# Peptides against a protein of PDB entry 2L9B: the designs that were tried, part 98

Target 1, 91 residues: chain A of PDB entry 2L9B
Amino acid sequence: ANFLSQKFPELPSGIDVNINMTTPAMMISSELAKKPKEVQLKFLQKFQEWTRAHPEDAVSLLELCPQLSFVTAELLLTNGICKVDDLIPLA
Target 2, 91 residues: chain A of PDB entry 2L9B as posed
Amino acid sequence: ANFLSQKFPELPSGIDVNINMTTPAMMISSELAKKPKEVQLKFLQKFQEWTRAHPEDAASLLELCPQLSFVTAELLLTNGICKVDDLIPLA

## One batch from the design tools (peptide; made by RFdiffusion4, then SolubleMPNN)

Design b1_p30_7_s4 (from b1_p30_7, 13 letters changed)
Fold by OpenDDE base, seed 4:
Structure b1_p30_7_s4 (fold): chain B 91 residues (1-91), chain A 30 residues (1-30)
Amino acid sequence: as target 1 above (91 residues)
Amino acid sequence: SLPKPYYVKYLPKFDPKKLLELLTKKLEEF
């Protein structure tokens, strides 16, 4: 079994994107916005806790599932937890 | 749902370690 399936069995299968009508970034942002703020914050809190407990696994997760990096950044930004300037040096 | 991993090429790129560092240092703002 691969790392993602083992550690995150509930990860949904991805979908295709018609990049002529939308962008992956817009799709992610819209999907996240469908979640209540409480759910968004809870996700960040749990992900933060898990990251502190399993820092190497967290890095591996983002390397294997880079779109989750954008999810995390978007949630930090849209919930006012970080500023755009906080994300710039993360390139 | 979320885009397939194939589409990550169309997303902004973040250093995983640096992003996770940002996540962990923002605890007081949750």
Scores: peptide ipSAE 0.594, ipTM 0.876, DockQ to the pose 0.566
Fold by OpenDDE base, seed 3:
Structure b1_p30_7_s4 (fold): chain B 91 residues (1-91), chain A 30 residues (1-30)
Amino acid sequence: as target 1 above (91 residues)
Amino acid sequence: SLPKPYYVKYLPKFDPKKLLELLTKKLEEF
């Protein structure tokens, strides 16, 4: 068991992407859209709480799993919690 | 499921610390 598996046992292995037919961003957006809005918000709320309690681990998680950064940004945007202008300066 | 880590290069990049700051800030407004 490595750091990721110990701290984040629910992390998925991931799936392949046919980049000739779609984009990773599109796939993520599609997968997220399959979740009820209440589930999406619950994820954000719990992630926020966990981030407050474990800021160093949160940074490590996003550094090791950058897909989760896009997930978070997408959920903030699509649920009207942030605006596009909020995301632009985060590069 | 999420794309495998190999495909990260195809995603928009966000600074983790800045994104987490946004997460904590904006959710407090709701």
Scores: peptide ipSAE 0.595, ipTM 0.877, DockQ to the pose 0.580
Fold by OpenDDE base, seed 1:
Structure b1_p30_7_s4 (fold): chain B 91 residues (1-91), chain A 30 residues (1-30)
Amino acid sequence: as target 1 above (91 residues)
Amino acid sequence: SLPKPYYVKYLPKFDPKKLLELLTKKLEEF
């Protein structure tokens, strides 16, 4: 198996989105909002710690799972940790 | 559950390295 498959388990298939009713971004945001703020913050803290210990693997993970990039940005914003202006230059 | 990978093209795009740098910088302020 390749490097990524050795480091990360196979991802779930995911769910369909009716783009006439909602957007993928809206769906992710609503799912995150169902979780307690304490759980959201703990995710960010643990992801930060893991990133410091495994910086190359963290980049590879986000390239493999771009949805996780949006999750991370959304959680930083909605918990008041960053501002919209902090996200603009990340394109 | 998250949307299928097919829908990634409909999400805002972030540079992974820059996003991870933001994550590291901002969380340590709290």
Scores: peptide ipSAE 0.590, ipTM 0.875, DockQ to the pose 0.586
Fold by OpenDDE base, seed 2:
Structure b1_p30_7_s4 (fold): chain B 91 residues (1-91), chain A 30 residues (1-30)
Amino acid sequence: as target 1 above (91 residues)
Amino acid sequence: SLPKPYYVKYLPKFDPKKLLELLTKKLEEF
């Protein structure tokens, strides 16, 4: 198995996006918004803890699954944990 | 479910290390 499948067997392959009806960003944002705030915050907390414990794997995960970077940024932003100005220099 | 990796080209780009640094610095806000 590749890195993602081996290290994150529960990570789904992903789904197609009908870009004539929505955008990937809109899809992610809408899906995240369906989750309770408690679930959103728990995700961030667990991801933070996991990142501290496995920093090299965390970098690899985001390199191989950049949509997770957007998920993280969106959750930080929509929950008021970071500001837009915090994300700008992350290019 | 998240979009397939193919569609990441349509998303904003973030430096993984910098984003993770931001994430870890926001511990007190969780």
Scores: peptide ipSAE 0.595, ipTM 0.878, DockQ to the pose 0.571

Design b1_p30_8_s1 (from b1_p30_8, 12 letters changed)
Fold by OpenDDE base, seed 3:
Structure b1_p30_8_s1 (fold): chain B 91 residues (1-91), chain A 30 residues (1-30)
Amino acid sequence: as target 1 above (91 residues)
Amino acid sequence: SIIDLFKGPPVETDITAADVSRMLKELLYE
């Protein structure tokens, strides 16, 4: 099994993107916006905790799933946890 | 769900995996 299957055995298959009608970034933003703020924060908190406990695995996951970098940045911004200026040095 | 996005198409960003990991550790309180 690959890294994703080993570390996240309960992950669903994921969703396809119709690139003729939207972009992956737009789809991610749309899907995130459908979730209550409480759910968004819970994800961010759990991901933060996991990342702190497993920094090497977190890097590997984000390399395999670059979309999660976008997700994390957007969640930080849209929930008022960070400002754009906080992320500029990291871009 | 948010988890459904994990196996979706990759998104090109200027923020690297290492940057995000560092951000999660350093910009948010423990």
Scores: peptide ipSAE 0.023, ipTM 0.498, DockQ to the pose 0.041
Fold by OpenDDE base, seed 5:
Structure b1_p30_8_s1 (fold): chain B 91 residues (1-91), chain A 30 residues (1-30)
Amino acid sequence: as target 1 above (91 residues)
Amino acid sequence: SIIDLFKGPPVETDITAADVSRMLKELLYE
């Protein structure tokens, strides 16, 4: 059985990354930047709330989708919520 | 939404810098 399908039946398909044309990090940063600030902040809020409500599933999700960790960090930095120095101790 | 870039369940509500720091510590995988 597919764990993602089981735990996250509403999981979207996502966007493919062509590593021959860009890096995953670059792609993520670029795609995030295309979203309005309000959307970015809403994601952070919702993700935070969800992770709090479902810590076990959140850990599993982030293990399966580590890009979400990058997304979160990137959004925190780009929106001025955190500074790089704030995240260093978490590495 | 941002989550659509990859995969994940729908999520809702607000967050603080402290919340983010905690979350990153718990969820950040090198």
Scores: peptide ipSAE 0.025, ipTM 0.497, DockQ to the pose 0.072; fails the geometry check
Fold by OpenDDE base, seed 1:
Structure b1_p30_8_s1 (fold): chain B 91 residues (1-91), chain A 30 residues (1-30)
Amino acid sequence: as target 1 above (91 residues)
Amino acid sequence: SIIDLFKGPPVETDITAADVSRMLKELLYE
């Protein structure tokens, strides 16, 4: 929690989800789809670069923000970078 | 872990953890 607050002060708190009508995953997918593919790819590229440069912090971030793992997986799939079978072993 | 997809040689960049946080916010929230 302290790490998250100090290292990532701009992280959003999240948004409300009506669990009877949708799921967090569905909502995240929808929000991601609102961004141009160029923006999606830019995010992936910068996150990848940062992860390679700061792997320990990246692990911590992903542990604290499981939604980010979903975001990453979704973007990798929708942009044709990975196949589903590539991600299953990493779940 | 999904982080395994980013394994490879380290890439130097000026991007910070704060930058990643900002990008996440901008990506997920209008």
Scores: peptide ipSAE 0.095, ipTM 0.655, DockQ to the pose 0.780
Fold by OpenDDE base, seed 4:
Structure b1_p30_8_s1 (fold): chain B 91 residues (1-91), chain A 30 residues (1-30)
Amino acid sequence: as target 1 above (91 residues)
Amino acid sequence: SIIDLFKGPPVETDITAADVSRMLKELLYE
């Protein structure tokens, strides 16, 4: 927690997952689905831009937050940007 | 904010961080 906040001080604290009610993946899917498509696409755009500008930091962030990989993959799929077949070779 | 989902328990996925980074760089141009 301290390392993540130290490396990426601009990140918010995040939200807890109640594992007695749902899985983290299900919670992420549900929360993402609540966001307007415009917000989802804007996130993808900004994350892409930041990733291109800071590839090493982006990899570090994704390693520290594996759930972000799931978030990104799901947003790509649900917005029709990628197909499942596009992601399989990347796995 | 979607960023609120960044912190929390890990999610099981077959996609690696490096793969996602590459995917964003190479496949997404929106």
Scores: peptide ipSAE 0.033, ipTM 0.536, DockQ to the pose 0.043; fails the geometry check

Design b1_p30_8_s2 (from b1_p30_8, 12 letters changed)
Fold by OpenDDE base, seed 1:
Structure b1_p30_8_s2 (fold): chain B 91 residues (1-91), chain A 30 residues (1-30)
Amino acid sequence: as target 1 above (91 residues)
Amino acid sequence: SIIDLFAGPPVETDLTASDVAKMLKELLYN
């Protein structure tokens, strides 16, 4: 079994992106905005806890799911946890 | 569920997996 199926057996299917009308980044940002702030923060909390317990697995997950890296960055910015200047050195 | 965002087409970003992982660790301890 692959890493994703082992660690996240209930990982759902993705949302279709209409490439002619939007970009994946725009779609993700839009979908994130539909989620309550409490849900967004809860995700960050749980993902942080999991990352702490499984640092190598976390890196592997983010490599396998690049969209999750975008999600995390977007959530950090949108919720005022990080500033754009904090991400510039990482770009 | 927000976990729906884990699947779907990948999004290009200049942030690496290691960078984001580091950010999450920093957030946890800050």
Scores: peptide ipSAE 0.021, ipTM 0.521, DockQ to the pose 0.042
Fold by OpenDDE base, seed 2:
Structure b1_p30_8_s2 (fold): chain B 91 residues (1-91), chain A 30 residues (1-30)
Amino acid sequence: as target 1 above (91 residues)
Amino acid sequence: SIIDLFAGPPVETDLTASDVAKMLKELLYN
């Protein structure tokens, strides 16, 4: 099994994007907004916890799933955890 | 479920995996 299947056997498949109707970034933002804020925050908490425990695996995951980098940034901003200026040095 | 947030279309971003890891460590720690 590859890294993703081994570490995250229940990783969902990606969702389709109709490029004539939206952009990938818009789609991601829209899908995230459908999640309750409690779920969004819990994701950040659990992901933070996991990345602290498994930093190398976390980097590998984010490299293989670039959308998660965008997701993380979006959730940080929309939940008021950081400001845009906080992301600039890390972009 | 929380893991559903992993699902999504490909997206281009200037953020790297290392950058996001750093964000999670430094910004969410406090």
Scores: peptide ipSAE 0.028, ipTM 0.524, DockQ to the pose 0.042
Fold by OpenDDE base, seed 3:
Structure b1_p30_8_s2 (fold): chain B 91 residues (1-91), chain A 30 residues (1-30)
Amino acid sequence: as target 1 above (91 residues)
Amino acid sequence: SIIDLFAGPPVETDLTASDVAKMLKELLYN
């Protein structure tokens, strides 16, 4: 058993990324773009609330799933909540 | 369930650049 299976039993299986065809970043961006803006904003709001309520779990999750950091940054940028310069200090 | 982050009625986020910067700094550097 690991942290992900224990804490997030309903976590989606996800998809494997074939790095010969695309990069993980491009795949993530493509998949996010398929979701309606309303759903993207919902994710941001809920993820914010969840991380505030469970910061220790959020740290662990992001360590095990670093792609979620990219997801969050991508959604913030594409929805006009942040500018690139706002996130550069955190890169 | 974590998948519920993408489910349910849409909501407008109140995230700001400052909120995100602080959150990410706390998660990544503390």
Scores: peptide ipSAE 0.022, ipTM 0.545, DockQ to the pose 0.048
Fold by OpenDDE base, seed 4:
Structure b1_p30_8_s2 (fold): chain B 91 residues (1-91), chain A 30 residues (1-30)
Amino acid sequence: as target 1 above (91 residues)
Amino acid sequence: SIIDLFAGPPVETDLTASDVAKMLKELLYN
């Protein structure tokens, strides 16, 4: 097991991206769009709760998995929780 | 499941882990 799996043993393996056909961002956006809104909101809820309970580990996870920053931002926007202008000052 | 994306490839973004943490904190208190 690599460091990521050791630090976060319950983390899924994920899916590969064919970079010749799409970009990682496009792939993520596409996969998120396949999920019902209820599932998207459930992710945000669970991730929020976990982040509150484990803020240090949450930061570490997001550093190790930068795509989750993109995921979270997109879910916040697409579900109408935030506007783009809400996020710009934070970035 | 959305969590299948966790171990995906890195994505270029202007957002940092700290930025996302701030966003989640904002959600917590709203």
Scores: peptide ipSAE 0.022, ipTM 0.530, DockQ to the pose 0.041

Design b1_p30_8_s3 (from b1_p30_8, 12 letters changed)
Fold by OpenDDE base, seed 1:
Structure b1_p30_8_s3 (fold): chain B 91 residues (1-91), chain A 30 residues (1-30)
Amino acid sequence: as target 1 above (91 residues)
Amino acid sequence: SIIDLFAGPPVETDITASDVSKMLKELLYN
């Protein structure tokens, strides 16, 4: 097993992306929009708590799974927690 | 589950893991 599977054995398998019809970013945004707002906010809450308790592991996970960084940014923006101007300095 | 998205293909972004971690911490404490 690779480092990702060993360190984070509870990761899901993911979903397929049809690259001929859409981009991964578009697919992720679309799938996120299908989830209830309460589910989106619940994820942010739990991920914040986990990140607080495991900051080094959180950074490692986000580096290994850049889609998760996109997901987090998307959720912060679409739920009105952050504005685009808040993220520009981080880009 | 929304968590199923996290194991999909990588998405290009200029926002780094450290930046996102910082945002999450700021959300938690601010």
Scores: peptide ipSAE 0.051, ipTM 0.549, DockQ to the pose 0.042
Fold by OpenDDE base, seed 5:
Structure b1_p30_8_s3 (fold): chain B 91 residues (1-91), chain A 30 residues (1-30)
Amino acid sequence: as target 1 above (91 residues)
Amino acid sequence: SIIDLFAGPPVETDITASDVSKMLKELLYN
């Protein structure tokens, strides 16, 4: 067991990316789009609440799983919550 | 749990761009 599994035992296994068929970004975007809008918004809501309650764990999670930063940005953009210019300073 | 984040029940959010920007800034540059 590595640090990631120990610190975040409820972390899903995730899905493999077929590099011959897509890029990681494309795969993430595609998978997110399969989820209902309400579920996407629920993620943002709960993620915000969780990060506020566990800021150090949130930092660790984003460092270990940087794809979550892309997930968050993608959800904000596709749901019209943010525009690209709103997120540029965070890049 | 992380599972709850991805599989939670459908609920509207009142999160604003400012709220998320602040959250991400704190996490990314803390």
Scores: peptide ipSAE 0.037, ipTM 0.564, DockQ to the pose 0.049
Fold by OpenDDE base, seed 3:
Structure b1_p30_8_s3 (fold): chain B 91 residues (1-91), chain A 30 residues (1-30)
Amino acid sequence: as target 1 above (91 residues)
Amino acid sequence: SIIDLFAGPPVETDITASDVSKMLKELLYN
């Protein structure tokens, strides 16, 4: 197993994407939108707590799994926690 | 870095990387 699998053993494996039909970003957005707002907010809260407790691990995770950065940004925007202008400087 | 949005003093929690990963899996695929 690679570093990601060892460090984060419960990471989802991912899902195949037909790039002719959709993009990974579209799939992520669609799947997130299917979840109740309560579930989305709960994830953000727990993830925030974890990143504060484990900042170095959080950096590693987000660098190696850019899809998770997209998830986080999408959840922040969709739930009105941040505006697009808040995230642009962080890109 | 998007992590800056979560920046703050360290908090004491029993949440692990595995817990976060599990929550992500549940959020996206269940």
Scores: peptide ipSAE 0.052, ipTM 0.590, DockQ to the pose 0.710
Fold by OpenDDE base, seed 4:
Structure b1_p30_8_s3 (fold): chain B 91 residues (1-91), chain A 30 residues (1-30)
Amino acid sequence: as target 1 above (91 residues)
Amino acid sequence: SIIDLFAGPPVETDITASDVSKMLKELLYN
């Protein structure tokens, strides 16, 4: 097992990306759009709760899986929870 | 499930993962 799976053994294996057909960002956006809004919000809620309870692990996870940061940001924006202008000042 | 996206290649964006992570930490901790 690699370091990621050792640190976070309950993570799924993920979805492979055909780089010749799409970019990771495009794929993520597409996959997210397939999920009902209720599911998207549930993820945000659970991730927020987990992050608050496990801040060190959350930081590690986001460092190891930068796509998760992209996912979360996009979900916040597309669901109208945040505006772009809400995020920019925090950078 | 959205968690299927946890593993995979890095995402190309106009901002760094560190920048986004910082922004998200601010939001998620509030």
Scores: peptide ipSAE 0.022, ipTM 0.525, DockQ to the pose 0.039; fails the geometry check

Design b1_p30_8_s4 (from b1_p30_8, 12 letters changed)
Fold by OpenDDE base, seed 4:
Structure b1_p30_8_s4 (fold): chain B 91 residues (1-91), chain A 30 residues (1-30)
Amino acid sequence: as target 1 above (91 residues)
Amino acid sequence: SIIDLFKGPPVETDITASDVSKMLKELLYE
């Protein structure tokens, strides 16, 4: 397996995204929107707890899977937890 | 704060090998 699968064996392998039909951002936003609010908030909670408990692994995961930063940002924004202006200064 | 996870504003990423739906399902239901 590749490095990502070796380091994070619990992640699904996945399939290719058809970029002619949609963008990754659109797909992520659409899929997240299908989840109940309670599930979205649960993810944020669990991801936060996990990153606090495993900071080095969290950094590695976010570096290898930058889409997770988009996921987290999208959930924070759509649930009214953050505003865009809260995220931009972190650059 | 979960905001501390970010190193910049959100940007669109080019995902080729990941099934977003499956990935999100696993993450959301852990």
Scores: peptide ipSAE 0.017, ipTM 0.479, DockQ to the pose 0.074
Fold by OpenDDE base, seed 3:
Structure b1_p30_8_s4 (fold): chain B 91 residues (1-91), chain A 30 residues (1-30)
Amino acid sequence: as target 1 above (91 residues)
Amino acid sequence: SIIDLFKGPPVETDITASDVSKMLKELLYE
């Protein structure tokens, strides 16, 4: 069975991007910015806790959904948790 | 909500899953 279906059966389908108007990265960034900072931080905290408890599942999820790697990096930067220099060696 | 993140489009990055996992473990306050 598909990993996402097994672990996250209630996930909605991803949406298409109108490439004439925006890029996937821009779309993700703009949607993240609409969420309150406290919600963004709470997500990071919960995601951190989950990844610590389920490291192999976390890696699998991020491989299947590379947008989440971008999301995580974006949230770390925009909330002042990391600096760009912290992410350079990871890029 | 993690579910909300999956409503978006896929994106390619040079950040690996392993790197992100490491980052989450080590760069966030415990």
Scores: peptide ipSAE 0.049, ipTM 0.566, DockQ to the pose 0.042
Fold by OpenDDE base, seed 2:
Structure b1_p30_8_s4 (fold): chain B 91 residues (1-91), chain A 30 residues (1-30)
Amino acid sequence: as target 1 above (91 residues)
Amino acid sequence: SIIDLFKGPPVETDITASDVSKMLKELLYE
């Protein structure tokens, strides 16, 4: 099995967003906004801890699911953890 | 730090709302 199948066996295959109605970024932002703030922060904390413990898996995940970079950035920005200038040098 | 996750070029991807929600849930349980 590939990495995604091993680590995220229940993850559905990615499906194109209907770009005539919305964009992936809009969809992601909307879905994130549906999550309570405490859940958003918990995700960041858990994701940080997991990436520290599993750096190679984290890299693989972000390569295979680049939307997570946007997710993380959006959560960092909307929760006031980072400013845009904090992310510019890295992205 | 979490900021280190952003190293690398941005890549376009298409996902559904369900995909996003599912991935967030999966990561919460790691």
Scores: peptide ipSAE 0.019, ipTM 0.468, DockQ to the pose 0.089
Fold by OpenDDE base, seed 1:
Structure b1_p30_8_s4 (fold): chain B 91 residues (1-91), chain A 30 residues (1-30)
Amino acid sequence: as target 1 above (91 residues)
Amino acid sequence: SIIDLFKGPPVETDITASDVSKMLKELLYE
């Protein structure tokens, strides 16, 4: 099995984004905002711990799912952990 | 550093809302 199917079973196909009315980034941001701040912070903590423990898998995941880089950035910004200027050089 | 996670491919993809939700749930329990 490929990496995604093995690590993230039953990943749904989801619904298409109507790019004339919204953008993938807007949709991601909206979905993240639906989760309580406590859950958002817990995700960051767990993701950080996981990436530290599994750096090889983390690289593979981010290569296959670039949206997760946006997710992480969005959560870091919206929760006041980072400033925009901290992330711009990395884009 | 977690900040290094931003160095991946461009954010704009064909990801869906359901994909985002599922991935967040999966990662939360890692």
Scores: peptide ipSAE 0.019, ipTM 0.477, DockQ to the pose 0.096

